# Designs tried in a protein design run: peptides against a protein of PDB entry 5IXI. Part 138

Target 1, 141 residues: chain A of PDB entry 5IXI
Amino acid sequence: TPLLDASSLEYLFAQGQYDLVKCLAPIRDPKTEQDGHDIENECLGMAVLAISHYAMMKKMQLPELPKDISYKRYIPETLNKSIRQRNLLTRMRINNVFKDFLKEFNNKTICDSSVSTHDLKVKYLATLETLTKHYGAEIFE

## One batch from the design tools (peptide; made by RFdiffusion4, then SolubleMPNN)

Design b2_p30_5_s3 (from b2_p30_5, 21 letters changed)
Fold by OpenDDE base, seed 3:
Structure b2_p30_5_s3 (fold): chain B 141 residues (1-141), chain A 30 residues (1-30)
Amino acid sequence: as target 1 above (141 residues)
Amino acid sequence: GEIKFWTVEEFIKKFEEGIKKSREEYKDRF
């Protein structure tokens, strides 16, 4: 079982983000349509975690983040492509829901200091393990 | 194929529970 210090955690978090987005750690196959929806929701949740972590590390408030900040660069590319193929109203809904969600999440979780960057990394990696097909075996053996 | 995303309250609840579970799991693993 590998030892996981702060430096290792930082590395794994960064690598995990890359692997998720680039589909090097592919998301698991859905068992049902509802499972597919759950997988997509989890991916969007991963984007929330990643963006929140970025904001915290940079000591930024959400309004200070780039105006074009969105889930698009923080979810699997395959899912991003799928979303882009959906109708305009659906895409607008997803965008609005995500933005509002991120704001409220920040206000109710990040701003009250209930969650640390460490917690975000751990949660991200833990979710990545369950979300993807084979990720985590080398880390958590 | 429209995404039914969680409400913020639902997600926060899941997140908090997930953090608790992750912390315990992390303690067991490391």
Scores: peptide ipSAE 0.217, ipTM 0.711, DockQ to the pose 0.548
Fold by OpenDDE base, seed 1:
Structure b2_p30_5_s3 (fold): chain B 141 residues (1-141), chain A 30 residues (1-30)
Amino acid sequence: as target 1 above (141 residues)
Amino acid sequence: GEIKFWTVEEFIKKFEEGIKKSREEYKDRF
């Protein structure tokens, strides 16, 4: 991946979040049922990165984040709709797994101070390139 | 200092492990 200056990276990260959620950068088509699950996991991972970045920018640790924060606003709208149509127990488990993972990741990012917002942006964009159909073709060639 | 951060692959693998365990527990009960 090419090196980007701080200003360009900040812009691309902000735009990338918008493009993923609004499905302007559509996620790749699943090849199998397992691949579909992998795609969902990648999307939830993107939510972890986005939320962690937000928390770091606001100088907030996970316990200080609003209690209503969730993956819902940080994943593709199409996937969010799909998850909402699943049964209650499934949704609860997805939420629990996500919150537990977010807590663990928070210890690796905000608490450790070993991970910067720069690192999160780079990983977000790199994942976005592989997760979506056409994003990054020009930037990461 | 040295940056200690999961690779993208490691990060996703950890998340997949959590989701997989949750799905297995659900199938065992229903």
Scores: peptide ipSAE 0.177, ipTM 0.562, DockQ to the pose 0.040; fails the geometry check
Fold by OpenDDE base, seed 4:
Structure b2_p30_5_s3 (fold): chain B 141 residues (1-141), chain A 30 residues (1-30)
Amino acid sequence: as target 1 above (141 residues)
Amino acid sequence: GEIKFWTVEEFIKKFEEGIKKSREEYKDRF
């Protein structure tokens, strides 16, 4: 097992994002309805991490980011499809809440804290391990 | 049921706790 150096971490982070979105690393099954909501929120959180990482890497604040940035590209496709099937008001709420959340998170965490891109990658992969069924077994033996 | 997302403060708190935990686990694993 090679050392998880910066290059390896970057690779795993990129691959993990792809696997999560494409459902190659399927999210765990919900135990309850609330657990399902928690899983969905965790997925949205993963989107926050991914977008924030992107913003940091590009050295851009959210107002400088492209207007098309959305959680839709950073969550499991199955969840994205599920959200699209919900009523308009719910979708609008999710969009608005996420947008405002991301803005505030960016201001308070990315700009005003000591959080690094390294921290985001580690958090992302760690969350991916707990969020998905078998992903952690491949990385952390 | 509708998704009720965390507040930023709650998420930041969880994030920081998660980072701390991840760092500790990382030290143990590597």
Scores: peptide ipSAE 0.195, ipTM 0.697, DockQ to the pose 0.544
Fold by OpenDDE base, seed 2:
Formats: structure tokens, sequence, C-alpha cells
Structure b2_p30_5_s3 (fold): chain B 141 residues (1-141), chain A 30 residues (1-30)
């Protein structure tokens, strides 16, 4: 079996982020309306992981992050477009919920070093396998 | 419609479970 060392993991994580955002690894089709919501939540979760990883790599706490950091650059472009088309109240709620979530997540996991960058990358890649249609096929076949 | 996002506690729980599973899978794969 191929060995996935730290360098390979870093590469796959970076590539996975690009593939998800650019929809090169398209998200799976929803089975139901609730499944669609779950998919969107997973995408937002991916943004949390990616942003948290970014913050850790930059040795920054959440209050030190740039103001323009949001889920928008860390979710599939198709989903971002969909969210932008929703009404103002919905968008505000999503933004506020995500902001508060990210803050609390970082305070409870990143700040106390309970989660490592390695953990974030592993979780991110593992989620890509379940969230997208055909991710991982080129790696594991 | 509005997205009902997870609570942080729910997410952390799923995260930890996922990490555990991923670590086990990682050991099996690599």
Amino acid sequence: as target 1 above (141 residues)
Amino acid sequence: GEIKFWTVEEFIKKFEEGIKKSREEYKDRF
C-alpha cells in the first residue's frame, strides 16, 4: 500500500481544498431536502476545518484573522452562488451562525491544542470522500 | 431556506468520532 507521509498529506489537503471549491470534486447529489441541508452543513464544516487549519498554520487566533475570511472562499462555488442568491435575512443568519460557530470551535479545539493540523487535514480528506461523488478514486485504485 | 447548522458540540463530537475512524483507517491503508 502506498505510504501517505506528511508531505503527501499536505499536498492532498491543499489539492482537496482546491478541488472542492472549484467543483472539480463535485458534491454528491442530495437524496432528500434534508440530505441537501446536510450536504450544505458538511460544506460549511469543511470551511471550518480549512479556516482553522489556516489559522493554526499562521499561528493566529480567530480575533487575529483578517476580516474578509469567511466560508465563501472555502465552500464549493456552486453552493456559494446559491447562498448569495438567498434573501438577506438568510444570508445574515448563515454568516452570523458561521462566525459564532468558528469562534467557539477555535476556542474549544484550536486554542487548547486539542486538535492538530494533522487531525484537520485527515478529517478534511475523509469528509471529501463522503461528500463528493468520486473523490479518491485516482488515489486508491 | 435557512441552513440549520450543527451546534459546536455536535460538530466536535462528530469530528472526534471521525478522527478516530480516520486514524484507524489510515493505519489500515498506510
Scores: peptide ipSAE 0.217, ipTM 0.711, DockQ to the pose 0.545

Design b2_p30_5_s4 (from b2_p30_5, 19 letters changed)
Fold by OpenDDE base, seed 3:
Structure b2_p30_5_s4 (fold): chain B 141 residues (1-141), chain A 30 residues (1-30)
Amino acid sequence: as target 1 above (141 residues)
Amino acid sequence: GELKFWSVEEFMEKLKSGIEKSRKEYKDKF
């Protein structure tokens, strides 16, 4: 099994984000309707992790981030397309819930020293392994 | 069938639990 130093972890985290969004590492097929729902939640969670990591790296809180920041650039493009096909009220709900969630989560992660950028990267990659069809073996084996 | 996301509290608990588990797995693997 390969050993990961800080530079390798940084690289894998960046590449993992790209692969997830561009669907080069496609998300796994849902086993049930509820599983599909869980997969979507996990994808939104990945967006939270990615944005929060960015904020922590820049030592900035969410109000200082660009006003147009959203999940759209941090989730699989296929899921983003699916969400855009849903009705307006649903999309508004998702946007509002995500923004409010991100704000509160960001505030807590900035002030909670128990969560580091390293932790976020590890959690991101670990989730990516379970969320996608083929990812993980190249990293942790 | 509409998307239902976690509360921040639920997510934080999942995150903390996941981090601890990941740290253990990371330690075991590396």
Scores: peptide ipSAE 0.283, ipTM 0.752, DockQ to the pose 0.578
Fold by OpenDDE base, seed 1:
Structure b2_p30_5_s4 (fold): chain B 141 residues (1-141), chain A 30 residues (1-30)
Amino acid sequence: as target 1 above (141 residues)
Amino acid sequence: GELKFWSVEEFMEKLKSGIEKSRKEYKDKF
């Protein structure tokens, strides 16, 4: 595991978010329909990490975040377009599940300070390596 | 060495479980 200082981690996290959303680091190809669902879930998980990091950096809890906060700008653009093409009930359920999970995650891990911004960046980048086709070299052991 | 953090796998399993439950409920409705 290569040494990664705070400044390097901050840079990699910012670039990683951009690469995922803009599909510069494309997500891996699904092997089955269920694998496709798993990939989508992983992307939504990445959104949870990104939003939680944003909230912590702004020193805001989830109840203090704007009501328009959603996964839409924190997932790959291709996936966002795909979700928008689904029927209303499906979109509503995805949104509700995401919001409920985000709230639970905030209450259990963010509010009690058990998770730091450093932890979120590390987990984000580690997941990015396994989620995408060809994102850089191994950063974490 | 391996860093000691909260389990990402546990986090993702909770997320996956919630979404799968929602998908099943949708299929049951129609």
Scores: peptide ipSAE 0.209, ipTM 0.588, DockQ to the pose 0.040
Fold by OpenDDE base, seed 5:
Structure b2_p30_5_s4 (fold): chain B 141 residues (1-141), chain A 30 residues (1-30)
Amino acid sequence: as target 1 above (141 residues)
Amino acid sequence: GELKFWSVEEFMEKLKSGIEKSRKEYKDKF
């Protein structure tokens, strides 16, 4: 198990985001229909963590983020394609739900000093391990 | 089945508990 200092954690977090989005670390196969739903939610959750981390690092609130901020750049490309294939109303719903969630989460995160960027990185990587098929074997085992 | 995302409250609870576990794991492993 490699030693993780702050620099290593930062690197792994960045690389993990890339691997998830580019499907180099593919998400695990669903065991049930509900499991598939949970996997999609976890992916969206990963987007929340990534965006929140970005916002915290830049010391900006959600209104200061680009108006086109969305989950699209922060979820697996396969899932993004799947969502894009859904009808307009469904896509609008997902977008609105995510935006509303992100707004509320961002507000609560700013008010909650107990959550640091370090915590978000650790949570992201830990979730990535359980969400993907083979990721994390060298890091967490 | 339409995608139904978590409430912020549910997500925050999951996040906080997960962070605590992750902190311990991180400290124990690194």
Scores: peptide ipSAE 0.290, ipTM 0.757, DockQ to the pose 0.589
Fold by OpenDDE base, seed 2:
Structure b2_p30_5_s4 (fold): chain B 141 residues (1-141), chain A 30 residues (1-30)
Amino acid sequence: as target 1 above (141 residues)
Amino acid sequence: GELKFWSVEEFMEKLKSGIEKSRKEYKDKF
């Protein structure tokens, strides 16, 4: 019997999203400025995975998503607050780049890719493990 | 500073490689 069956994986994926956003699984400390940028990019990537997973589960296209869909509720609250403190032009750029990326990514993953929701969950949890300080130690050691 | 996010192509490659690695690890462990 597998340690993580489908139900367990679903639970861990949901809980992992909660833990990341609420900073219960805090992101690791950056070693350099570039590392900090990489961490932020990884967080945005997590948002892409989460939103895309949601869209796939609901069998909906991106235009069917709420107009205000963004990374904001899918990244660590600390990072969200940090981004909110950046200047308007920077925030606009981040928003636009993310939305454009999400559109293209979802088109590929939903329509043109063999990537499954299961794959997204696994990738999400695997990335979460590397992105955060202590997450998954009991499971992934 | 400006955040430079991945291209979709770059991200897709990263995703695919990561999925393969994760699948293997998952299969081996669970």
Scores: peptide ipSAE 0.286, ipTM 0.758, DockQ to the pose 0.550

Design b2_p30_6_s1 (from b2_p30_6, 16 letters changed)
Fold by OpenDDE base, seed 1:
Structure b2_p30_6_s1 (fold): chain B 141 residues (1-141), chain A 30 residues (1-30)
Amino acid sequence: as target 1 above (141 residues)
Amino acid sequence: SAEERLKEFEKKYEELHKKYSKKLTEAYTS
């Protein structure tokens, strides 16, 4: 495993987010319907990581986060479009579950001083590698 | 150690992710 310094990790994390959202690093094709759900779940999980990282960098506590915080700008644009095409009830349920996920993640993990932005970046990039088709940079293995 | 802290974090994240993945999947199919 190559050593990544703080600057390199910061760059890769920022670039990785951009590539994922803009679909420059396209997510892998689902093999089954359940696999499709798993892919979406991974994307939404990555959104939790990204938002939490943002909050930590801005020194924002969870109650200080905007009420309109959403996964929309933190997931692939193609997935966002797909979700928007779903009915209102489904979208509401997704939003509610996501908000609960974000809340519990922050309360149980981010509020722990032992968790750093470094950890978030590492987990994000590791997930990105497993999720995308060609983005396997083998950064951590 | 930093590595140990990372492992603990990853474990906690995976547990939460698993929990909410089930809820999300239910949301998709509802």
Scores: peptide ipSAE 0.689, ipTM 0.947, DockQ to the pose 0.671
Fold by OpenDDE base, seed 3:
Structure b2_p30_6_s1 (fold): chain B 141 residues (1-141), chain A 30 residues (1-30)
Amino acid sequence: as target 1 above (141 residues)
Amino acid sequence: SAEERLKEFEKKYEELHKKYSKKLTEAYTS
């Protein structure tokens, strides 16, 4: 039941992406090892949403995106550094799973005419609120 | 309604996210 007009939602989505990536809105501390994995999974999910939003805005199909597209520019810089420190096989597996996730999301969701850029922004911001320490709870109260 | 469509989208996203979260976790720990 968020009461936001289109312009406000557009602004919040853009600012939210910037704040997440630049760690101006830091993600919460993990409580356990599994919680840490959950946080990473949420960040990678948000990357799928952000990339898909970009594609829709540019009226591009997923195969038309640059082949080197990845999560790197769409997750917190601190998390990106952490992933880069992992061994090659782990990084390759993460990349492969992410690409499959993005592909299936596009085929089963983005290609559905019922899904809009509005839906992507709402889900992104809602997820961002749950992940970050202090990010504006006022948006969806 | 738009709200109902959004809820359906969120359900589909969560199902996919759950599926690939398991795969990602396996990737982290393998």
Scores: peptide ipSAE 0.688, ipTM 0.947, DockQ to the pose 0.666
Fold by OpenDDE base, seed 4:
Structure b2_p30_6_s1 (fold): chain B 141 residues (1-141), chain A 30 residues (1-30)
Amino acid sequence: as target 1 above (141 residues)
Amino acid sequence: SAEERLKEFEKKYEELHKKYSKKLTEAYTS
């Protein structure tokens, strides 16, 4: 498990976000229906991390984020398309749960002075590694 | 240490993620 310096970690985090969203680092195939749900949950969790990282970098709290903040630009495009195809009620429920997740994460984590952008990047990349087929296999081994 | 802090953060995140993963799964199937 090599220690990444700040610059390297920043680069990998930025590139990882791009690769995930653009499906250049495709998410793994679900083994079961529940596994599919788990994959989506991980993606939405990563969206929480990414948005929180952005907020922390801009030194702003959740209430200062745009009212239309959403997971849409922070998850794989394929997943976003899939969610858009679901019925309105389902999409509304997903949106509500996500907003609650983001809110509680912000309150319990971002407001904690002990949490750093470094921590968010590490967790994001670690999750990305487990979620995708072959991305970042040697980053934290 | 930074390592201990990271470990604590990861634990905290996993707890929240677990909580909302259940809610998300319910949302998918509703």
Scores: peptide ipSAE 0.689, ipTM 0.947, DockQ to the pose 0.654
Fold by OpenDDE base, seed 2:
Structure b2_p30_6_s1 (fold): chain B 141 residues (1-141), chain A 30 residues (1-30)
Amino acid sequence: as target 1 above (141 residues)
Amino acid sequence: SAEERLKEFEKKYEELHKKYSKKLTEAYTS
């Protein structure tokens, strides 16, 4: 159950996105290689949430998003740099999978349900708390 | 209720996230 009012939640969501991307809320260190993958997956999931939230706020459909829409601006800068250092095929595959994820998420969750921007913010912040080393106060109970 | 809707959303999100996490992991390691 969220402890915050709507205004506070809006603020924390915006600040949380900034902190995540700028690594002001650093992601926890991976314990294993698989844990590292899990962390990246969570970050990319958060990118899906953030982009979808943006689209909903702008009242735009997924096809109206820029063709170059990607996770790049919605994940930690360090992770983005890491991905950019990977080979072309890997990067292409990541991009394709992400776009499919975003598409299916919007079709099956946003377009076909009563999901609100509030729900997206809650899930985003909850995920952020699990990913980061020392982030934030207790927002949910 | 709002809480019920939120929980339903979270469940749906997790299902999709799980699906695509597998695909992403495959992408990382391919």
Scores: peptide ipSAE 0.690, ipTM 0.947, DockQ to the pose 0.684

Design b2_p30_6_s2 (from b2_p30_6, 14 letters changed)
Fold by OpenDDE base, seed 3:
Structure b2_p30_6_s2 (fold): chain B 141 residues (1-141), chain A 30 residues (1-30)
Amino acid sequence: as target 1 above (141 residues)
Amino acid sequence: SSEERLKKFEEKYKELHKKYSKKYKEALES
């Protein structure tokens, strides 16, 4: 993996978030229904990373974040639209899974200072490369 | 080191992500 300085990493992280949400870097095609569910959960993981990075940059704990914190602004717009079309109970369950994921991630990684903002950016970009079709090949080769 | 820290984070995240992958699938099937 090529060495990236702090400035370059910051730029790529910001651009990567934009590209994922706006579907400029489209997610890969699922091979099966279960693979599709794995892709969706991976996107929720990307939201957890992005929100946690934001909280760390602002020196905020999760309880200090808005009570209505959601994955909606941090996942591909196409996936967000798909989730909105599912029934109410399913959407509620998805939201609960996400909130629990975010909470446990914070408790096990952020609260004990075992993870830095640098680590989150690296993980985000690395995951983005595997999640999307053609993104990041030149960056991590 | 930075690399060791990142490796530990990767392992922890992988386990956590696997846990919630199962929960996500269960949520969809319920």
Scores: peptide ipSAE 0.635, ipTM 0.929, DockQ to the pose 0.721
Fold by OpenDDE base, seed 4:
Structure b2_p30_6_s2 (fold): chain B 141 residues (1-141), chain A 30 residues (1-30)
Amino acid sequence: as target 1 above (141 residues)
Amino acid sequence: SSEERLKKFEEKYKELHKKYSKKYKEALES
């Protein structure tokens, strides 16, 4: 397993976000309908990680984030399109779940000095590897 | 150690992710 220095990790984290959103690293095929929902929630988790990383870097707390903060720019574009096709009530519920997820995560991480931006980047990339079809295997092997 | 710290974070995230995975499914199916 190669050791990633800070600069390399920063680069890979940025590139990984881009690849996920632009579907250059396509998400894996669902094995079942429920697996599909798990994949979608994983993507929302990726959004939580990315946003929280940004907040931590800027030393911002949750109340300082825009109230209309959304997962839309942090998930695969294909998934974003899919969610948009769902009815209004479902979309509202998804938004609420995401906002609660983000809130609870930030309350446990931003205020917790034990969690670092380094940890978030590692977790993001590791999750990206499992979430996508081919991405990132060489990084952690 | 940094490894132990990371492990603790992983455990916290796993727990939280599991919680909201359930909530997400409930949101879709209700």
Scores: peptide ipSAE 0.637, ipTM 0.929, DockQ to the pose 0.689
Fold by OpenDDE base, seed 5:
Structure b2_p30_6_s2 (fold): chain B 141 residues (1-141), chain A 30 residues (1-30)
Amino acid sequence: as target 1 above (141 residues)
Amino acid sequence: SSEERLKKFEEKYKELHKKYSKKYKEALES
């Protein structure tokens, strides 16, 4: 098992985000309806990780992010399409769940400096590996 | 160590993910 240097990790993280959103690395098939919902929430988690990484790289705090920040650009396009087809109330609730998730994640991990951009990349890629059908990336510290 | 910090982060993330998985499902059910 090869070690990944910082440059390789940066590359894989960027490519992984692209592959997830563009569905080049398609998410795994749900085994049940509840599993499907877990997969969707996992995608929202990926958005939280990606946005938090962006904020940290830009030296921005959560309050400095736009109030209309959304998961839409950070989740698979197929899932985004699916969510858009749901009724307004459901979409509003999903958005609220995401915003609360992002806020609490930031407060409990980013604000206390308990996580680094490196950690976010590792977690993102590790999650991507389990979330998608055939994607594989070995990350070692 | 970096490894220990990562493990703690993963534990926190797992806890949060579990919490909001429930919230997400509740949002879809209502």
Scores: peptide ipSAE 0.638, ipTM 0.930, DockQ to the pose 0.772
Fold by OpenDDE base, seed 2:
Structure b2_p30_6_s2 (fold): chain B 141 residues (1-141), chain A 30 residues (1-30)
Amino acid sequence: as target 1 above (141 residues)
Amino acid sequence: SSEERLKKFEEKYKELHKKYSKKYKEALES
């Protein structure tokens, strides 16, 4: 467990989400095409974590979330713009992958109460550090 | 313990993330 009190962790989690989406903490450059796809999927994972955290905080089940819940507001704006440039079929496929990811994540980790909001924050920040170029905190690595 | 729970979560997430990484790549290549 990181040496962070609850307040600090909450702050860092909130700020980290903002920094990722607004590209203040830009994602790392891909080393290969496959690495690029891995980076994109990592971003989708970040969206899954963020949305799940939100749902847990609000004590909401997946069906209670907005019907149009999407990764769009939870991934880097640059990636969101990139995805929007892709054809409709690809975008639909990406959306389906994400929805399935979110659903299965919640079913296997959240619904059985095996994961806490604390765990999600830690995982989010740890992933953020590895995903971005120069996230200076280096708290969890 | 909390630490054990976190570690277990990490393992589950890693497995799931790997699964959907593959699915994501397949979606892009289809």
Scores: peptide ipSAE 0.638, ipTM 0.929, DockQ to the pose 0.734

Design b2_p30_6_s3 (from b2_p30_6, 16 letters changed)
Fold by OpenDDE base, seed 4:
Structure b2_p30_6_s3 (fold): chain B 141 residues (1-141), chain A 30 residues (1-30)
Amino acid sequence: as target 1 above (141 residues)
Amino acid sequence: SAEERLAKFNEEYEKMHKKYSKKLTEAITS
């Protein structure tokens, strides 16, 4: 269970997002090619969590999300640069999969459940700790 | 309880994440 109060958790969540995107909390080095894919997938999952959290905080319904919403602002800048170097078809496929993921997540987990912004923050920070090299605040017990 | 709710959420997220991780990997390697 989280050891932090609501205000502390909010702070760490905000800081964690910033640190991930700005690579102040750099993602871990892949051990294999598959591990590299896993890391990238985790980052894109982090984007889903962050966007959904934003939507919930703004009391936005799924149809109110921008149609051109993307992961670009919610993943490490280094990963974003890497994706931009890939060919157009690959980038289109990534975008389509991401949008489907975001849609299903919002429908099944956010809209049709009792999931709270608190839950999203906890999951985000927990994932961040496993994803990055040095980030670890021992927030949960 | 809140803890049970969180655990259920984590389970559902992991299931969905695994599903789309496979699709993302396929998208990248295709």
Scores: peptide ipSAE 0.640, ipTM 0.930, DockQ to the pose 0.685
Fold by OpenDDE base, seed 1:
Structure b2_p30_6_s3 (fold): chain B 141 residues (1-141), chain A 30 residues (1-30)
Amino acid sequence: as target 1 above (141 residues)
Amino acid sequence: SAEERLAKFNEEYEKMHKKYSKKLTEAITS
């Protein structure tokens, strides 16, 4: 498999985030209603990865992160629009579940010294490939 | 090894993701 240096991986990770959020790498079409839910869940997971990566890079713990941190800036804009159209209670539930997910991920995974930002980048990019229609990275070829 | 650490990370993430995916789905469909 091809080897990427740290700088190249950093670039791909940054570009991948941008492409996902801006829908330049559009998410795949759902095959079923449940698949649609799975896609949304994957996107929210991607947000957890991205935020956690950010926190690690800034050497911040969750309590130090802005209290208004949300998935909104880390998921496809189309999905964000869809969520915003849902009723307030549903949006609140989604936000609460997301925050719990982020918290547990930080406490049980990110705080593990064996987990690196490299691992997060790889997982993010790998998930991105499965989530989007045509996105591919040479590192996984 | 790095490969082993990555594998363990992926496993833990998937377990957690599955857990919260269920919660998210319930939140959306309720």
Scores: peptide ipSAE 0.637, ipTM 0.930, DockQ to the pose 0.671
Fold by OpenDDE base, seed 3:
Structure b2_p30_6_s3 (fold): chain B 141 residues (1-141), chain A 30 residues (1-30)
Amino acid sequence: as target 1 above (141 residues)
Amino acid sequence: SAEERLAKFNEEYEKMHKKYSKKLTEAITS
């Protein structure tokens, strides 16, 4: 596998986030209804990674994050629009589950482990390659 | 090693992701 230096990894991570959110790297088409759910769940997982990376870079814990922190700015704009079109109860449930996910991830993986920002960037980019249609840089192949 | 730590992280993340993915799917389909 090719070796990425720290500066290159930082650049690719930043660009990857932008491309995903702005749909410049569009997510793959679902093959089934369940596949559609899996794709959505992967995006929400990537939001957890991105937010946690942000928190670590700012040396912040979850209680210190803004109260309005959410997945909205960390997922594809098309998916965000889709979620907004769902009924209030569903959106509330999604938000609650996401917050619980973020909380557990922060406590058990970030606070209580040796996970670094480097690890988060690698996981994010690896997931991005499997999630999108044309984003296949084979960085970690 | 760094590779072992990353592998362990990936495993733990996938377990957690699977757990909450199930909850998210339930939330959407309920």
Scores: peptide ipSAE 0.635, ipTM 0.929, DockQ to the pose 0.697
Fold by OpenDDE base, seed 5:
Structure b2_p30_6_s3 (fold): chain B 141 residues (1-141), chain A 30 residues (1-30)
Amino acid sequence: as target 1 above (141 residues)
Amino acid sequence: SAEERLAKFNEEYEKMHKKYSKKLTEAITS
């Protein structure tokens, strides 16, 4: 269980984001319909983590983020395509819930706590390992 | 410690994630 230095963690985090979005690290197959929902929810959570990390690195507050900030660039492309195929009302609801999640996360967890970019990277990579089929970086033990 | 802070963060994130996961599921299944 070798410890990762900051540079290594930064690299793995960046690579992990790329692999998830480009489906180079494909998400696991759902076992049930509910499991499918859980996987989608995890992906959207990953987007919250990634965006929040970006904001922290740039020392930006939520109001300073682009108004059209979305999960689209931070989730697997296959999932994004799936969501786009859903009806307008559903897509609007998903977007609203996501924005609320992002807002509350940044306000209550990031701004009002001691959470660091390091913590976000660790959580992201740990979640990535459980979410994908065979992403075996074995970063944490 | 850093480990304790991380553990607490994970707990808080999971609670929040669970909350919004329910909302997302409702949004999709409605």
Scores: peptide ipSAE 0.636, ipTM 0.929, DockQ to the pose 0.723

